# Peptides against a protein of PDB entry 7Q4I, part 113

Target 1, 281 residues: chain A of PDB entry 7Q4I
Amino acid sequence: HENSTIAERLYSEVRVLCWIMTNPSNHQKKARHVKRTWGKRCNKLIFMSSAKDDELDAVALPVGEGRNNLWGKTKEAYKYIYEHHINDADWFLKADDDTYTIVENMRYMLYPYSPETPVYFGCKFKPYVKQGYMSGGAGYVLSREAVRRFVVEALPNPKLCKSDNSGAEDVEIGKCLQNVNVLAGDSRDSNGRGRFFPFVPEHHLIPSHTDKKFWYWQYIFYKTDEGLDCCSDNAISFHYVSPNQMYVLDYLIYHLRPYGIINTPDALPNKLAVGELMPEI

## One batch from the design tools (peptide; made by RFdiffusion4, then SolubleMPNN)

Design b2_p18_6_s4 (from b2_p18_6, 7 letters changed)
Fold by OpenDDE base, seed 4:
Structure b2_p18_6_s4 (fold): chain B 281 residues (1-281), chain A 18 residues (1-18)
Amino acid sequence: as target 1 above (281 residues)
Amino acid sequence: SKEEEDFEKIRKEIKELL
């Protein structure tokens, strides 16, 4: 018998809307597998596309397709969320249609924070934005106040937020959020281990003699180690997860159990005041 | 993103390490 009492409590107290970046060519190939796996653990799940799909629950945003339009799609997605769904959740996760997310671990990380605190979390990168920005592929989560500031204060002002649809979407939203004083949070656990990952688990867990010239080591905001110490026991996301791997991860995380090993959850931390952050490790 | 541009390189590098 599994005791899910704490997870059920967090499901009600830390409400998460997940929006998935997708396109019409990936509705059946990728997005439906998100819906059938980790996406079912979101309080609300929406697929942001250029075409409507009632089976998937996909929204047709007024944007073109292609990599050069990802920033345009991100802006329209958050406008849509603010207009229709801002009260449906406390936190708003962006993920790709090949991102896998352990939503319970995200709720655990978010639990102490007020959704009225202007903050967002993800895999923090250091270039281009002084406070850092969150990796697009690892997924990033905005508080309700962060969404409000982005849509109401940043997007209407070309001096605060890029009006054209070009550029890296993760960098551009990071610039906009910084310009409206949304804080780039620290998503690491109490041991300093990362929770959001821009690659598959294999790439982080295996000590690769990755050339020190590998861009990731120059981009990561916080120093990280390779191997088993790379990743929190409460890791939240991985990127470049194939549709088949999503089902494997669902089985390994939620069904497969080693006999005789019982995991006891850590006690929940104290809730923070509005505007308060956990100290950086 | 920088991740998408280098994913093919990363995948190749990791395959060569494995």
Scores: peptide ipSAE 0.060, ipTM 0.745, DockQ to the pose 0.161
Fold by OpenDDE base, seed 3:
Structure b2_p18_6_s4 (fold): chain B 281 residues (1-281), chain A 18 residues (1-18)
Amino acid sequence: as target 1 above (281 residues)
Amino acid sequence: SKEEEDFEKIRKEIKELL
């Protein structure tokens, strides 16, 4: 009863490798549930850890565990991807083991862009990095050229990229990418609504009379609204999603249907040339 | 990320709104 022809086309034309940030203590508790839900819709799925797990398909990176090593793990993860998987995909998503991603919506956003364009997308924050950086929790996606520049040009140069493993992971990769002219893209839809979210849907959808002093409003690069208009109809990611909530989201998005409502997808935009970006809204 | 530092506070605030 469902027509997936366009989604199947995009699965072939917009290949995504998803790597999941995890640790050995979370292999069974969190990472396994990513694999059983949204991770199955990636073209390639890899779990980046400090220990190997053949059931999960986890890689043991040469890094320590703990929050202070997240930047080190990100560097080693992209080195591993570049060495073993750079031609297996066009786009390379980082997500946490409690991030939920609608991969079809990400493919739709990425479709017009060339993988040879040095660009990356996510929830853009404005502090610390002039062009902005992408929130680590919301997940961020690099083009193949962005991965190449990060690994080959930035990482080997301590002047371009931090050599130690300390610091905020998302800020540090943002600095490195800026230093090699990888562009921080605009992930908003044609209505100016966000697609990558650093919190659960509930936190974005409820018009919280959140104190205007809440750090998020100071960090967000683009002005955003609260409530039902906060989020694109083609939203891509949410963070702090529990294992149980992943199964709920999978059911609600891919299985539950309101009888008599047929969704017709919008036409695909024209493809951009190498180095070309969509006009900013 | 900075999100982790404030998540429990946000969660509490939202729970109070529901």
Scores: peptide ipSAE 0.062, ipTM 0.750, DockQ to the pose 0.143
Fold by OpenDDE base, seed 1:
Structure b2_p18_6_s4 (fold): chain B 281 residues (1-281), chain A 18 residues (1-18)
Amino acid sequence: as target 1 above (281 residues)
Amino acid sequence: SKEEEDFEKIRKEIKELL
């Protein structure tokens, strides 16, 4: 028997719109499995595609398909959200159709922040953008004010935001957001553990003699450990999660229980003022 | 993203660890 009272409270107080980056070839292969698993825990779930799919709730954005169009799709997705859905949520998550997200853990992280604070969260990388940028694959979440600034202030100005559709999607949005003073937040927990992960759980959880030359160690903004201490107990996302693995994760996280272990959640932190951030660790 | 470019390499590394 579960007591979901706090989770239900956060569901109402920390409203999340999740938009999923997908394409028509992945509607059945990947996106529908997001909808059937973690996506059902979003307050609103939208699939951003190049073709409409009423069964999936997919939107046809005016963009082509391919890796060279991902930045274009992100711009159009946020324009669509701002026009149609800006008041439907407080926070706006981008995820891929192979990202798995524990939405309750994201709500917990976001709870102290005002949605009117110009901030976004994710797995922070240090190259290319001075304040850092958030990994596209790990997923990233914008406040309502961050979406407003992105769409209204950044996108219309070629000096602030790249007008063409080329480039790395996550880097380009990171540049645009920095240029309109949207802050790249710290997603780490109180122990300094990461919450957004650009790889599958196995890559983070298994101590690898990863060559220090592995690009990830040069990209990660905050120092992180490998093994069991890699990840917050309240981890939010993992990337490259197969459709089958999404159902496994859903079972393990939401159904499987170790008998006799009762987890008492920590108290919610105090709410921050508009513009205030939690101190970085 | 940088992750997408190196995914196959990462996947191979993970398989070697399992």
Scores: peptide ipSAE 0.059, ipTM 0.749, DockQ to the pose 0.154
Fold by OpenDDE base, seed 2:
Structure b2_p18_6_s4 (fold): chain B 281 residues (1-281), chain A 18 residues (1-18)
Amino acid sequence: as target 1 above (281 residues)
Amino acid sequence: SKEEEDFEKIRKEIKELL
């Protein structure tokens, strides 16, 4: 028998809207598998596309398709969320259609924070943005106040936010958010282990003779290691997860249990005041 | 994103690291 009382509490107290970046060619190939796996654990799930799909609950954003339009989609997605859904959740997750997310672990990380705190979380990268920016592939989550500032204060001002649709979407939103004093939070656990990952678990968990020239090691904001210490026990996301791997992960995380091992959850931390962050490690 | 722009390169680099 499973006791989900704390998870149910957090589902109610830490409401998450997940929006999935997708395109019409991926609705059936990828996005539907998000909906059938981890996406069902969001309080609200929306697929942001260029075409409507009623089966998927996909929204047709007024943007073109292609990699050069991802920033345009991100801007329009958050505009759509702000207009239609800003009160439907406390936190707003962007993920790709090949990102896998353990939403309960995200709620646990977010629990102490006020959604009125201008903050966002993800896999923090150090280039281009002084405070850092969050990896697009690992997914990133904005507070309600962060969404408000992004849409109301940043997007209308070309000096604060790039008006065209070109550029790396994760870098561009990172610049915009910094310009409206949305803080790039620390998503690491109390042991300093990461929670958001831009690759599959295998790529993080397997100790290898790493080439230090690999871009990832130059991009990570916080020093991380490989192997079992790479990743929090409460990891939140992985990227490049195939549709089949999503079902495997769902089984492994939510169904497979080692007999005789009972996991007792840590106590919830105290809630922070508006504008307060957890102490840096 | 850096990951999407260099997807094939990243895959190759990761395979070489593993």
Scores: peptide ipSAE 0.086, ipTM 0.748, DockQ to the pose 0.261

Design b2_p18_7_s1 (from b2_p18_7, 7 letters changed)
Fold by OpenDDE base, seed 3:
Structure b2_p18_7_s1 (fold): chain B 281 residues (1-281), chain A 18 residues (1-18)
Amino acid sequence: as target 1 above (281 residues)
Amino acid sequence: SLEEDFEKARKEIKELLS
């Protein structure tokens, strides 16, 4: 038996809209697997693309494809959300089509915060932006007020937000949000462990997997260690997760029980008599 | 314990995703 009362409560009280950055070539290869795994645990799930897909529930944004257009796609995605869905959720998560998210753990982190607080969370990086910015790959979540400020106050002003579509997507939104006083929050747990991760679990959990000179150690805002102590017991996201790995993670996290799902164990079997074996099934 | 289960799962993730 399973007790999901807490998870159900948080599902209703901490509403999350997840938008997935994808492209037409990845609708079937990647995006559909998000929909079949962790995406089903969002209150609302939207795929942002350059082409419509009714089966996937994908939106065709007025942008081109390619890495040089990711910033443009992010701007149009949040404009679309603000116009059509700003009241459908309290928090708005950006993820890639190869990001895996434990939504219950994210709700747990977000629960104490008001969606009217101008704040956003993710894996905080220190370069380029004074207060830091959230890594695009790890995914980042904006409060409703943060979305409002981004779309209404920042985007229309070229002095506050870059008007062209070039540049690093995560850095550019970080600059825009800082300019409208949206706070870059601390997503670490009470033990100082990270929750949003820009790589697969293996790359974070295995000690010395990365070179000490690896750029990540220069970019991370808060010092973190590799190995078993790297990650919160309530970790939220991982990146570069293949479609097959999504199903593996979905299986493993189901058994681990996301925050708010309490497992009630089955009753113990009756004791056997001396020399008695369990019946063959 | 939940901690032991989590450590076991972490090990399984490493093995499965390697």
Scores: peptide ipSAE 0.013, ipTM 0.470, DockQ to the pose 0.028
Fold by OpenDDE base, seed 2:
Structure b2_p18_7_s1 (fold): chain B 281 residues (1-281), chain A 18 residues (1-18)
Amino acid sequence: as target 1 above (281 residues)
Amino acid sequence: SLEEDFEKARKEIKELLS
């Protein structure tokens, strides 16, 4: 009773390689649940770790573990992707092992863009990087050209990209990408609603009486509201999703249906030329 | 670190939503 023709088309036309940031201690606790839920909808799924795991399809990157090595792991992950998988996909998503992603919605967002456009998407933050940077936890997706520029042009140049492995990985990659003219795209939908979220749905959907001095409100690049208007109907990602919540989300998104309501997908937008971005909303 | 800030924020949010 489900028509997935358009989703199948986009699966073929908008190929996504998903790499998951993880560590050996989380292979069984977290990463395997990504593989069993949303990760199966990627065209290619790779777990980037410090130890190999054949069951998980994890890669042992030449980096140490710990929060201070996340930037190093990100650099090595994209180097690995460029060397082995650059032609296996059009877009390359980084996500954490507690990030949940609706890959179909990401393909929908990416459809009009050329993979040869140097652009990347995610939850855009405004500090530290002039054009903004994408929150690491919400996940961010690079075009093939963005990966090329990052690995070939940015990483080898210490003036363009931090050489050591310390620092906030999302900020550091944001700096590197800006330095090689990879554009920080706008991932909002046509109504101006966000698609990538650095917290669980509950946080975004429930109006909170949080102090406006809360750092998050100062970091968000685009104004966002709380409540039902916070989030796109085509939202892409949420962060801090527990393993159990991943299965719940899978059920709610892909299985649970209100009887008598049939969703008709909007028409796909026209494809953009190389280098073109969607008009700002 | 930014990640630590996120975790702190997460705790604060949980408290607010509780």
Scores: peptide ipSAE 0.015, ipTM 0.548, DockQ to the pose 0.268
Fold by OpenDDE base, seed 4:
Structure b2_p18_7_s1 (fold): chain B 281 residues (1-281), chain A 18 residues (1-18)
Amino acid sequence: as target 1 above (281 residues)
Amino acid sequence: SLEEDFEKARKEIKELLS
């Protein structure tokens, strides 16, 4: 039996509400598999859709479906969270129904931060937003204060936040958050390795002669080395994970163990004051 | 070497997730 004492402690001290972006056509195909795998490790799990599903715990938001409505759905999702669940968690994760998340690693990253600090984390991209924005596919997590500022200060003001539902949802929320002084945090580990990934593990772990012209290399905010240093040992998320791959990842991460190798967790860092961030590496 | 072990593991993961 493994020792999960520290994970249990963090589960209590770093409460995470996960909301999953989905649609009615994906409730059975994708979303239910999130619920049966990594989603069960969230303190609260909500599926944001256009139709209610009691079996899935899906909420029907007043939005249309389609890629052009993702920004609208994001706005309504956070409005719903603020109205009904703002005190149910300290941190609020957005993920897609094909995103896989190691929630324990996210809690470890978030542990030193106050939820009253206006900050959010994810895979930081550099275009369009001066401080950067977090890639939608990799998932991004807002502090409680960040959610408050987004919903109460940004959304009601068309000068601060786009009222139209069109546009790239991750870019648009990034603009809104910047306009209310929510900081785009650095999610890299102490070695400068990324934790949130907008692709499957295969695409990040395997050195592919990726064309230097691949858009991703122009979008990443922090320069990442290819190869062994691409990914943190405490990675948090991957995107484009199929339902079957979610179960495989669950097995590999939580069940499969090499006999005779004992992992000792690193010591927790000191907690930061409200408004304080870890220095960038 | 440790690097060789990592490379082997990466290949196995690729095959598993493909």
Scores: peptide ipSAE 0.009, ipTM 0.489, DockQ to the pose 0.029
Fold by OpenDDE base, seed 5:
Structure b2_p18_7_s1 (fold): chain B 281 residues (1-281), chain A 18 residues (1-18)
Amino acid sequence: as target 1 above (281 residues)
Amino acid sequence: SLEEDFEKARKEIKELLS
């Protein structure tokens, strides 16, 4: 049997509400598999949709369907969370129904931070937003204070936050958060390796002869390497993960073990004061 | 179901590794 004492401690001390962006057509095809795999490791799991599904725990938000409404859905999702669940967690993760998340690794990253610090984390992109914004597909996590500022201060003010439901969801929330002084944090580990990834593991781990002109290299905020040095040993998320791959990842990460190899976790860092960030590498 | 298939596969692999 494995020792999960530290993981259990972090589960209680770093409470995470995960909300999953989905739609009625994906409730059974995708969202259900999130619930059956990594989503069960969240302290609270909610599926944000346009239709209610009691079996899935899906909420019907007052939004239309389609990619043009993703920003609208994000706004309504966080409004819903603020109204009903703001005290149910310390951190609030947005993920897609094809995002896979290692929640324990996210708790490890978040542990030193106060949930009262206005900060959010994810795969940081540099265009459009001065401080950067977090890629929507990789998932991003807001502190409780960040959610408060977003819903209470940003959303009601058209000068701070776009009132229209159109636009790139991740860019728009990034703009809104910047306008209320929510900081775009650095999610890299102590070795400078990324933790949130907008693609499947294969695309990051396998050195590709990808052209340097590939948009991703122009968008990524921090310099990154390919191969095994691309990704933290404590990576948090991957995107474009099929339902089948979710079960494979669940097995590989939580069940498959090489006999005789024991992983000893690093010591937890010191907690930071409110407003304090980890130094950038 | 996919979940059932996963459990079957997991058991099979564990047996192979035992």
Scores: peptide ipSAE 0.009, ipTM 0.434, DockQ to the pose 0.019

Design b2_p18_7_s2 (from b2_p18_7, 7 letters changed)
Fold by OpenDDE base, seed 5:
Structure b2_p18_7_s2 (fold): chain B 281 residues (1-281), chain A 18 residues (1-18)
Amino acid sequence: as target 1 above (281 residues)
Amino acid sequence: SLEEDFEKLAKQLKELLS
């Protein structure tokens, strides 16, 4: 039988609200498959859309659809979360409806941090924002304090946060968060391997999959390798995951076991003080 | 094939997660 005692402990101590960026055309095509796979492992799961869907648990935000409205949707999503759900979780994950997330690995990464620390994590990119910003597709997670600062301090001030709904969603929230002193954390593991990924596992795991001129290598904040050294054993997210691949990943990660191999989890690190970050590797 | 791609991915994921 499987021993999930530590995972259950972290489920209660590191509460995660996951909000999924979606639209009405993707409710059935993509979003419902998130709900049926990794989304069920969130403490709270909400789909942020432009239309209500009670079967999906989708919220109709007061925004239009289209890529040029993603920033507007993100702002309204966090406003909604702050108003209705700020005390329902400690951490608040944004993911796309084609992002796959291993929530237990995210809880493990977040465990030492206080939710009162103004910090957020994801796949850090270096352009446009001095401290870096987190890739939208890989998903990013804000502490409760980060959400508070974003909604209460940043959003109401056009000098701190873009009032228009246009622009790159992940860049714009990155700018806003920097302006209210929310720290862009380092999500790498103790071996310096990444945990949040803006592509499917195949694209990261296969050496020489992309040309060195590929934009990704210019955008990543931390130097990374290809192959098995690209990714943490405790990887958190992958992007561009099809609905079928979500079920495959769910099976491979949570059900398929090589007989006779038992993994023992590493000891939990010590908790950090409020405002303290793990040392960078 | 799609099946071969998934099989390869499965192997790689198991190696990564082991």
Scores: peptide ipSAE 0.008, ipTM 0.516, DockQ to the pose 0.030
Fold by OpenDDE base, seed 2:
Structure b2_p18_7_s2 (fold): chain B 281 residues (1-281), chain A 18 residues (1-18)
Amino acid sequence: as target 1 above (281 residues)
Amino acid sequence: SLEEDFEKLAKQLKELLS
C-alpha cells in the first residue's frame, strides 16, 4: 500500500555513492549493520578501511589506523573513488560506521543541484574555515565536481591541501575544498531547519537545559532551535547511532506507520543551472 | 583529536540529558 514512485525516480536521477569510514575492528561490530540497514539504499556502498573484507565490500586503503590517520584515510578514500567510481554516482557521501542516513531525504535535498556544481553539504560549522566546513560525524556529501576538484586540484598541491595525514579530518577537507572554490552549501530546509546532525535524534529533539555555552552552539554556522523545531521533517543524518539503534530507526522510518495519516510529498523544485545554489533562507 | 573531544562531549551531553 506504499507508493515509492518518486523515491524510485530520485534513486535513478540523484545517484549517491556512500563511503563509510571504518576500521578492521569495526567491520563486524558496526559496519556490517550499516550495510544491513541504511547503506543498502545507496546506489553504491563502499567501506573504507585498512584491511580488505570481501563480505563487507571493504577496501584496504594504504593508511594506518587510529584517529590521527582519519585525514589520511579521507584523502585516500576520495582518491580511490575518483580513480574507480567517479562516474558511478553524481554525489559522494562520507559517513561513519555509526552514522545513520535517510538517503531519500538526501536525494530530495540534492535534486535541484547539478553534480557539476562545485558544492558540498552537511552540518555546517563556522570555526577554522571562512565559508564554514561540514561536521565529519554528521556526514557530508560532495558533488562529482567537488570530488574532482578535491582530488585533482587540491590534494596534489601542498599550498591548497595539507599533505600530511594529521589534523581534524572534517576541518582539513573543508580547508582544501574552500581553496579550490568548492562551496559550502546550505543544507537547511525551506523552514530553516537542519538536515545533518552530529548527534543522535534524542540529543537534538529534547530541549536540554544545556548550557548555551555548549560547544555545539558555538560551532553551528546557522542558528538552530531545540526541540521539535530543531530538525527538518526531511532530516538526513544522525551520528553516534549504535548498531541496534540503526535497526530501530529502519523500522520507525520505513515500516511503522500511523494509520489514517497520509503523507503527500511536496513537488520537486526546479533544477538549478550549473553553479547555481538555492536562494538563501 | 577533535573527534575524540566530540565523543567526550557527546557523552557528557547524554549524561546531562539523562
Scores: peptide ipSAE 0.025, ipTM 0.668, DockQ to the pose 0.260
Fold by OpenDDE base, seed 3:
Structure b2_p18_7_s2 (fold): chain B 281 residues (1-281), chain A 18 residues (1-18)
Amino acid sequence: as target 1 above (281 residues)
Amino acid sequence: SLEEDFEKLAKQLKELLS
């Protein structure tokens, strides 16, 4: 009963490899639920872990577990992708095993951009990195060229990229990417509304849910509103989504329909040249 | 239960849209 022609076109033209940050203790508890929900809409789905799991399609990276090893895991994950999968996709999404992603909306955002443009997108934060960096929890997506620069140019040079495995992984990759001239893109829609979110939908959609003194308001690169105006109609991701809530979101987004309301998609924008970005809003 | 979670979320959405 649905027309998915445009979505099918974008699935073929804007290929996305999704890699999921996980660990062995979360393979069954969290990661498998990503695979059973939004992860099935990626062109390629890989779970990056410290142990192999054939049922999950998890890769055992040569890293330890724990929060202090997340940066190490991110480096090894992208090295693995570059070695084995760099031509399997045009864009490469990092997400956590409690991140939910509407992949079709991400393809829509990415459509005008060349994968040969050194750019990455996500929820942009302003501290620590001059151009900003993308929040790890909201998920961030690198172009193929960005992955190449990260792995080939940044990682081998300790002056450009932190060699040890400590530190906040999202800040550290942000520093590395800036040092190789990968641009921190603007993921906001044409109305200036955000698409990547570092918290659950409830925390963003409900006005006055958080104190104005909450660190998040000091970290966001672009000023945002609370309530229904906080978020794009084409929002891409939310973080801290429980396994049960993933199924709820899948049902609400892809199955539940208000009878008599038909969605008409906007026309696709013109494609940009290599190195060109959309104008700032 | 999943059903209970659905109901909770539906209530929250209704409150947001009302």
Scores: peptide ipSAE 0.016, ipTM 0.515, DockQ to the pose 0.030
Fold by OpenDDE base, seed 1:
Structure b2_p18_7_s2 (fold): chain B 281 residues (1-281), chain A 18 residues (1-18)
Amino acid sequence: as target 1 above (281 residues)
Amino acid sequence: SLEEDFEKLAKQLKELLS
């Protein structure tokens, strides 16, 4: 009943490999629900774990478990991707097993960019990294060139990239990427609204949900508001989404329709040259 | 309730996607 022609086109032209950060204890509890919902809309879906799971398509990375080893897992995940999957996609999304992603909206955002442009997108935070870094929980997406630079140029050099496995993974990859001139892109829509969100929709959509002293307001790179203007109509991700909420979101976004209302998508923007970015707003 | 949460979310998403 739907016309998905444009979405199908973007599925073909903007290929996304999604890798999900998970662990063996969450394979059944969380990861499988990603696979059964939004993950099925990725061109390639891989679960990065410490144990192999053929049913889930989980890879056992040579890392230990624990929050203090997430950076190690991220490094190994991208090494694995570069070794085995660098040509399987144009863009490479990291997400957590409690991140929900509208992949079509991500493809729309990425469409004008060349995968050979050294760029990555997500919810940009301003501390620690001069150009900013992308929030780990909201998920972040690297171009193919960004992955190449990260794995080939940054990781082997301790001066460019932290060699141990400790630290905040999102900050550390942000530092590494900056050091190899991978640009922290602007993921906001044409109205200046964010697309990647480090919290559940409720936390962003409800006005005055958080105190202005909340750390998030000090971390966000671009000025943003709470309420309905917080979020793009083409929002890409939300974090802290429970397994049950994933199915709810999947239903609401892809199945529930108000009868008689048809949304006409905006025209696709012109493609950018290699190295060119959309102007910041 | 789960139903209330669903209705709330549905409303929020409708506004988000409108």
Scores: peptide ipSAE 0.009, ipTM 0.530, DockQ to the pose 0.029

